# Designs tried in a protein design run: peptides against a protein of PDB entry 8OXM. Part 133

Target 1, 371 residues: chain A of PDB entry 8OXM
Amino acid sequence: FKAEFRLAGGVNLPKIIDCVGSDGKERRQLVKGRDDLRQDAVMQQVFQMCNTLLQRNTETRKRKLTICTYKVVPLSQRSGVLEWCTGTVPIGEFLVNNEDGAHKRYRPNDFSAFQCQKKMMEVQKKSFEEKYEVFMDVCQNFQPVFRYFCMEKFLDPAIWFEKRLAYTRSVATSSIVGYILGLGDRHVQNILINEQSAELVHIDLGVAFEQGKILPTPETVPFRLTRDIVDGMGITGVEGVFRRCCEKTMEVMRNSQETLLTIVEVLLYDPLFDWTMNPLKALYLQQRPEDETELHPTLNADDQECKRNLSDIDQSFNKVAERVLMRLQEKLKGVEEGTVLSVGGQVNLLIQQAIDPKNLSRLFPGWKAWV

## One batch from the design tools (peptide; made by RFdiffusion4, then SolubleMPNN)

Design b2_p16_5_s2 (from b2_p16_5, 11 letters changed)
Fold by OpenDDE base, seed 4:
Structure b2_p16_5_s2 (fold): chain B 371 residues (1-371), chain A 16 residues (1-16)
Amino acid sequence: as target 1 above (371 residues)
Amino acid sequence: KGELILEEIMKAALSL
C-alpha cells in the first residue's frame, strides 16, 4: 500500500488507497469504513449472475445489456476493500455539486439544489397533496440538465449518439434488474456514471428485496427514473430504446424465474447475509439534519430487553423471507397489484410508477427525487 | 467460506 490516500466524496469519507499487487501492478482500492460491504459483495455476485443470463439470451446479448459490476472484498461487517471505479463520477456530483454542478452551470436562474432540498424538507411531514404541490413547484424551477453529460464528454456526434444509447441501455438493464432484486430508488451519490462508456455503476447496495418500502419514508418507485435520469436518454426519453431494453431484460428475468428464485432463496436464508432492514440502518439512510444533535450513542441501553424469544425473531424472519420470495415470484410471473401482466404491460406499469410525480413527491427529500 | 459457497451455489444454479 502507498502511504498516500485520497478521500472520495460522500458521507462515509471512503479512502482511495493505491496498492501494488504481488504482480507489481498498481490498483486503486476504495476502503470503506463503517459500511457493511457483504451486501455489496453479494449483490455484485447476483449482478454477475444476471449478466450471465443476459449474455446467454441472443436479444439481450446483441443489445449488450449488462449491469456494471465492481470488485468487492469484504474484510468485516464494517470494513472492506472495493475496486475504485476509476473514470466514474457520481451523477449527484455532476448534477448538483455546489460549486460547478450542471444545474448551476446550465440553469443559473433555476432554484439552487439547496433551495429545492429546503422546500421539500419543509413539507416532509405534510400531506401527500402538499408534497405534490411543492414538488411540482420545485420541478418547474429546477429543470433537468443531464443531457449535457454526454454532450460534454463526447464531442463527436456519432460517438455521442452511441454513448447516449449505451447510457439508455445501462439505465434500462439496471432499472429492471434493480426492480427484480428490489433495490428501489437509489441516492444520486450511489449511482456512478462511467465517463468513457456512459454506463451506470450502482454502489452501496444496502437496500435490497424491497426493504426500502419499510423505511420511515417508504419508497414509492420501483427504481430511480427521475427527470435527470430520463434527460440523459435524450429526446426519446423513456420511449423507444429504453422501453425495448427494459422489455428484453424483463423477458430474460421472467424466463429465468427458477434460477433467480433458487439463488435468492439461498441468499435470504444465508445467516451471514444480513439483508433485513434494522432501525439503525433505517435512521442512517434517512437521517434528518435535526436528528444529528440527539444521536448521542446511549451505549447504556441494557442488553436485557432484546431477548425477544429467539423463536419469535426466527418466525418473524422466516415470514419476511417467505414474503420476499413470494413477491419475487410475483414479479417474475408479471403479477402486479394482483393482475398478471405481459412483459410490455409490466414494463409499462413500472415506467409509469417510476416517473409519476405523485410517487416522486412522496420519496425521502434526502434522496432528491427532483434530480 | 460463505462467499465461496455462494459463488459455488450460483455456479451450480447457472449450470441448470
Scores: peptide ipSAE 0.018, ipTM 0.589, DockQ to the pose 0.020
Fold by OpenDDE base, seed 3:
Structure b2_p16_5_s2 (fold): chain B 371 residues (1-371), chain A 16 residues (1-16)
Amino acid sequence: as target 1 above (371 residues)
Amino acid sequence: KGELILEEIMKAALSL
């Protein structure tokens, strides 16, 4: 370990530590001191397994369909070491940073990211109809710019084209695997892009198995396929390469249903893997600036009343785990809303759900569905 | 111990 550390930005002030391995390679490590990294570690192992399944299939291997993974070493329930994803940037930092975001640079006459956030926060407690109208106004005055990421980073036209294909494949693979695993909280800071490969790295995997649907503002999309995500694919958008890569990924997942079910079953019943949504986690994920004032943790709430009978908690947990497994089995059979769909039909439904402005307008404003 | 068991179960499930 080097004696010097850098602070990464953010509420938890994570420490970036440079470490020289026994192989003589220098590696940047992020030390998080407040987050449960066990969920990230477990989900990275599941992604590595999905990658193994994708590499066994000739059609997905030829397309280089992979989810980018990072090393997680959990040290405790509240501490661990992440391999820092060197040469990655949050898509939100590129798109909507306050000073030099791509929206401000390429669309200086559009609404600011702050104006968009404010407009959507003002209607947060309003009807779905009012949310939809304001979301459509925001979208008209905040046009996508993510096409410029590859244009800025890759000046050679042949390299640019290859990197745009790598991006599109990465979005497709991570979207389908993320849907199968029920991965939520896909806001613009939880998705990194690699500046060299144009591949996505999904971080903060703390919302899985569709637990985003039980948030105070439920998640209404299967994955992030917002206007900027689509703009990064270029003129074909969700058609052609993206759709075919989603279909080939879904085909491999459905053909691997027994393996995926067996593994998720072991994970759901692991007492060390807390995947369930709790009220404090839900409040943290959807915290409003107005709610910061009342959360003085009066640490003095007497330990007495949370003797909910261990038997009723255990029965309720088992029923939730069984429902998660049943829903995973349905997804892997192509059962959507009680109907069995083909791979193409299922992928089409998921794409339509993810791009529907009615679904996007209902998301928590912190998710930034207009980006 | 738990992580090693999970890796072994995952390897076993991938060998089927």
Scores: peptide ipSAE 0.018, ipTM 0.597, DockQ to the pose 0.019
Fold by OpenDDE base, seed 1:
Structure b2_p16_5_s2 (fold): chain B 371 residues (1-371), chain A 16 residues (1-16)
Amino acid sequence: as target 1 above (371 residues)
Amino acid sequence: KGELILEEIMKAALSL
């Protein structure tokens, strides 16, 4: 270990440390000291499995459909070491950095990211109609700029085109696999983009199996497909390459139903894998900037009264696990809203749900659905 | 122990 560390941004102040391996190679590592990394580690293994399925299929292999994975080493329930994704940047940092973000650089006359957030926070407790109207005003005055990522990083037109395709394929693969695993919407800081490959790396996988639907502000989209995410695909948007890559990914997932169900069943019943949403985790994920001051450590709620019979807790857990498995089976059969859809029909529905400004306007403002 | 079991189950499920 080197004696020097860098702070990564974020509430938990993760430390970036450089380590020399037994092979003499320097490796950058992210040390998280307060986050449960077990869920990240497990989800990386599930992504590796999905990648294996995608590599076995000739059509997905030819398209190089993969989810980018990173190494996770849990050290405790609250600490671990991540392989630092060297040469990646959070898409939120590129897009909405306060000083030099792409929105400020390319759209200096648009609303600031802060103005957008403020407007959407003001309507957070309002009707869906009021949320939609303000979201449309925000969207009109905050135009997408993520197309400029590939243009800034890849000056050669042939390289630029191939990297835009790599990005589009990465979004498609992660969107469909993320939907199957119930990852839901993703905060813009929890999606990294590789500055060399243009592929996405999803980090902080603490919401899975549709647990985002039981948050205080429930998720309304199957995956993040916001305007900037679409803008990064270029002029065709969700049509052509993205749609076809989603369909081919979904086809492999549906054809691998038995394998996926078996693996997820084992995960859901693993007593070491806490995938369930707890109230403290829900509060943390949807924390308001104003609520940071009132989290005094006085949640020494006396451990005494939650002697709910261990049997009733276990029965409630098992019923949630069964419901997750049933919903996973429905997704893998193409059952949406009680109707069996073709792969193309299912993918079309998911795309329409993900880009619908009515669904986007209902998301938690902290996750910045206008970005 | 649980993670090792998971890797073995994943390997087994991928070998089917």
Scores: peptide ipSAE 0.011, ipTM 0.575, DockQ to the pose 0.020
Fold by OpenDDE base, seed 2:
Structure b2_p16_5_s2 (fold): chain B 371 residues (1-371), chain A 16 residues (1-16)
Amino acid sequence: as target 1 above (371 residues)
Amino acid sequence: KGELILEEIMKAALSL
């Protein structure tokens, strides 16, 4: 380990530590404090399983459909080491960095990221109609620029094309697997892009099994397919490669129903895997920047074990776990809103739900649905 | 221990 560390931005002030491996390579490591990295570790194992299923199928293997994984070493319930994805950047840092973000560079006459955030925060407690109108105004004055990521990083046209395809495949695979697992909190800081591969790395996997739907502001999209995410695919958008890769991923997931259900059942009943949403976690995930000043860190989570009888906790937990398994089984059967859909029909519905500006306008402003 | 059990169960479920 080097003696120097850098603070990454954010409430928990994660420490970036450089270490030299036994191979003589420098690796950055992110040391998160106060976060339970066991959830990330478990979800990385689930992603490795999904990758194994995708490699067994000839059509998904030919398309190189994989979810990027990273090593997680949980050190305690409140600390762990992430293998820092060397050569990755948060999509949010590239797009909406305060000084040199791609939106400011390529669209200097558009609204600033701050103006967009402010407008959406002002309507946060308003009607869905008012949120939609302001979201449409924000979107009109904040046009996508993520196409420039591949153009800046890959100057050779043939390499640029291959990397744009790798990006599109990565978005498709992670979107469908993320939907099956009910991954939430897909804000622009929780999605990294590899500057060499153009593949996405999903981090902070603490919102799973649709627990994003029970947040104070419920999640209304199955995955992140915002305008910048689509712009990175180039002129075809969600059509062609993206749609076909979603369909092929969904085919493999649906054909692996028994395996997926068995593994998720074991995860849901693992006493070491706390996947349930708690009020403190919900407050943390949807905290306002203005409220950061007043919340003194003195709420030790340890003291409010309200003596709910162990029996009532277990019964409530079991009912939530059963509901998660039932919903997973429905997804793997193609049951959406009480209707059985084909793979193409289900993928189409999910794409439409993810790009719907009505759904996007209802998200928590911190999710940055206009990016 | 739990993580090892999960890895073994996942390996078993993938062997089916």
Scores: peptide ipSAE 0.019, ipTM 0.601, DockQ to the pose 0.020

Design b2_p16_5_s3 (from b2_p16_5, 11 letters changed)
Fold by OpenDDE base, seed 1:
Structure b2_p16_5_s3 (fold): chain B 371 residues (1-371), chain A 16 residues (1-16)
Amino acid sequence: as target 1 above (371 residues)
Amino acid sequence: SGELILKEIYEKALSL
């Protein structure tokens, strides 16, 4: 290990360290010291299995539909080593960095990212109608710019086009697999884009199996398909390549139902895999900047009274696991809102749900649904 | 022209 480290930012201040492998190669690693990386490791294994299914199918293989994976080595319940995604940037850093973000560079007269966040936080406790109106005002005064990512990185028109397609395919694959696994909306800092491939890397997989729907502000979208995510696809938006790649991915997932159910069942009942939403985790995921000062967890260890019978906790867990499996089976059958849909019908519904400004306006403002 | 190459790449990518 080198003696020097860099901070990657974020609440947990993960450390980027350089190490030399036994092969003499330098590798950059991210060391997290406060997060449980076991969930990330498990989800990376599920993504590898999904990639294997996608590679076996001729239609998805021809389209090179894959989810980008990274190596995760959990060291403890609160520490681990991640393979640092070298040559990646968080889409949130590219888009809404206060100094040099693409919104500030390309749209200097639009609302700042801070103004947008402030406006949406002011209505957080208001009606859905008030949230929608303010969200529409924010969207009108904060126009998408993510198209410029590929234009900045790829100056050759043929390369630019190829990379925009790679991006679109990556969004499609991750959206559909993310929906099947119930990853929900993804914070813009938890989506990395590779500056060479234009493919997405999803990190911090702490919300899975629709646990985002039980957050204090529940998720209302099946995956992140915000205006900037769509803008990165170019002029066709969600139509053409994106839709077809979603359909082909969904076909493979639905045709692999038994395999996916078996895999997820093993994971849900793995005593080492805590996928359930903890109240502290929920609070962390939806923490307001103003609430940082009061959460000294004086977890006084002395509340002996939460000897809730081990039997009642286990029965509650099993019922949640069964419900997750049932919902996964429904998704893989194309059952949406009690109706069986075709692959095209299901994909269409999911796209419409993900891009609906009414659904987006209801998301937690901290996750920046206007970006 | 760069536009024709883009169109052919587009049509190939749409046919995939």
Scores: peptide ipSAE 0.000, ipTM 0.290, DockQ to the pose 0.014
Fold by OpenDDE base, seed 2:
Structure b2_p16_5_s3 (fold): chain B 371 residues (1-371), chain A 16 residues (1-16)
Amino acid sequence: as target 1 above (371 residues)
Amino acid sequence: SGELILKEIYEKALSL
């Protein structure tokens, strides 16, 4: 390890460390403090399993449908080493960086990212109707620019086309697998894009099994399919390649129902895998930017006070785990809102839910649904 | 360790 470290920014002040491998190559590592990386490690193993299922199927293998995975080494309940995804950038950094984000460069007359966030924060406690109206105003004055990512990074037209297809396939695979696993908190900093492959890397997997629905501001979309995410696919948007890749991914997931249920059942009952949402985690995920200054380091969650009757906690936990398994079984059967859908019908419903401005307008402003 | 258990369960679930 090098003696020097850099701060990556953010509330937890993650440390970027450089290490030299036994191969003599320098590798950047992200050391997260104060975060439980065990959930990320478990979810990476689930993604590797999904990749194996996708690789076994001829149709998904031909389409190269995969979720990008990274190595997680949990060191303790509050520390670990992430394999730094070298050559990746957060989509939020590319799109809405305050200095030279793509929205500012390509759309200088649109609202600033700060103006959009401010407008949505002002209506955060308002009606769904008022949130929708302000969200539509923001969307009119903040037009998508993510098409320029591939245009900037891939100057050769043939390479550009291949990378745009790789991006579209990565979005499709991660969207469907993420939906099946109930992956939440898909804000623009938790989705990285590889600058060489154009594939997405999903990080911070701490909201799974639809626990995003029990946040103080519930998640209302099955995955991130916002206007910039769609713009990166090019002229066809969600139609053609994206839809077909979603359908083929969903087909493999539904045909793997027993395997997926068995694995998720074991994960839900693993005492080392805390997937449940707690109030402190919920507060942390939906904190206001203005509140970042006052969070003194003294949130030692003292383990002491939750000695409520172990029996009642275990019964409540078991009921939540059973509900998660039942909902997973419904998804894998194509049961949506009490109706059994075909793969195409289910994928269509999920796409419509993910792009619906009414659903997007209800999200926490920190999720940046207009991006 | 939970990782070994997951790998064995994964290998079992893939053998089905």
Scores: peptide ipSAE 0.013, ipTM 0.541, DockQ to the pose 0.019
Fold by OpenDDE base, seed 3:
Structure b2_p16_5_s3 (fold): chain B 371 residues (1-371), chain A 16 residues (1-16)
Amino acid sequence: as target 1 above (371 residues)
Amino acid sequence: SGELILKEIYEKALSL
């Protein structure tokens, strides 16, 4: 370890430390305090298993379909070491940074990111019809610009084309695996892009197994496939490469049903793996800017173990775990809304659900569905 | 550790 550390910024003041490995390579590590890294660590292991399945299949291996993973070493419920994702940027930082964001640079006459957020917050408590109308107005006046990421980073046309394909494959693989695992909270700060590979890195894996559907504002999309995400694929959008990579990923997941069910069953019943949504976590994920008052998490975990009868909690937990396993089995069989779909039919349904402006308009405004 | 158990379960599930 080097004697010096840097602050990464943010409320939790994470420390960046430089470490020399036994291989003589310097590696940056992020030491997080106050975050439960156990869920991230477990989900990274599940992603590594999915990557092994994708590498065994000839068609997914030829397409280089993989989920980008990072090393997580949980030290406690409130501390751990993350491999710092060097050479990555949050897609939100590139797109909607207030001063230098791509929307402001390429579309200076469009609504500002702040104006879009304000308009969607004003209708947050309104009908779905009013939310849809305002979302459509926002979308009309906030046009996608994420195509410029690859154009700025890759000046050579052949490299640019290859990197745009790498991006499209990364979106497809992470979208399908994320759907199978029920990964939520896919806002623009929880998705990083690698500036060298154009591949996505998903962080903050604390909403899994469709627990995003039980949030106060439920998640209505299977994955993030917003207009900027699609614009990064170029002129073909969701057609061609993206769709084919989704289908090939889904085929591998469905053919690996027994393996995936066995793995997830062990995780759901691991007493150290808290995957369930709690009211405090729900409040934290969907806090209003007005509620940014000092909720110092002085929640001493010790006092509010109200001895709810262990039997009723255990029965409730087991019923939720069984429901998650049943829904995972349905997804892996291609059962959607009580109908068995082909791989192509299932992938098509998921794409349509993810791009539907009615579903996008219902999301929590902090998710920024217009980006 | 839970990681060893997951790896053994995964290796066993891949041997089936």
Scores: peptide ipSAE 0.012, ipTM 0.544, DockQ to the pose 0.018
Fold by OpenDDE base, seed 4:
Structure b2_p16_5_s3 (fold): chain B 371 residues (1-371), chain A 16 residues (1-16)
Amino acid sequence: as target 1 above (371 residues)
Amino acid sequence: SGELILKEIYEKALSL
């Protein structure tokens, strides 16, 4: 290992370290401290399995539909080594960096990212109607700019067009696979874009199996398909290539029902794989800047009351696992709200849910649904 | 260990 490290941006300040392998090659690694990388590692394996299913199907293989994966080596419950995704940037960094974000550069007269966040935080405890009105005001005064990512990186029109298609395919594949696995909405810092391929890399997979629905502010979208995500697809938006790639991905997932159920069943009942949402994780994911002051470490709550009967915890866990499997089976059958849908009908419903400003306005403001 | 188990389960699930 080199003695020097760089900080990657983000709350946990992950350390980028360069190591020389036994093959004499330098490899950049991300060392996360205090994060359980086991969930990330498991989800990367599930993505590799999904990629294998997508490569077997002629229609998805021809479209090069893949979810981008990275190598994760969990070292402990609180440490691991990630392969650093060189040549990637968080979409949030590109869009809403305070110094040189694309919104500031291309839309200098729009609301600042801070103003948008403030407005949405002010209504966080308000009615859905008030949230929707303020969200629409924010959206009107914060217009999407993510189209400029491909325009900045790919100056040749033919390359630009190809990369915009690669982006659109990557969003489609990750959206449908993410929906099947219940990843929900994704924080803008947890979606990386590759500056060479225009493909997305999803990181920090701490919310899976619809556990985002049990957060203090529950998720209301099946995946992140915000205005900037759509703007990156260009003039067709969610129509044409995106929709068709979603449908072809969903066809493969539904046709692989037994395989996916078997894999997820094993994962849900693996005692080493903690996928359940806990209160501390929920607080961490939706922490308010104001709540940092009240975390007095004085919860020396005696170890005594966590003797909730191991039986009641186990019975509650089993009921949650069964519910997750049942919901996964429904998704893979095309059952939405008690109705069996065709692949096209299901994909259409999911797209409509994901772009609905009423659903987006209800998301946790920290995840910036207006971006 | 866990990677091997998932791979073996996946190989089993694909052999069905």
Scores: peptide ipSAE 0.012, ipTM 0.545, DockQ to the pose 0.018

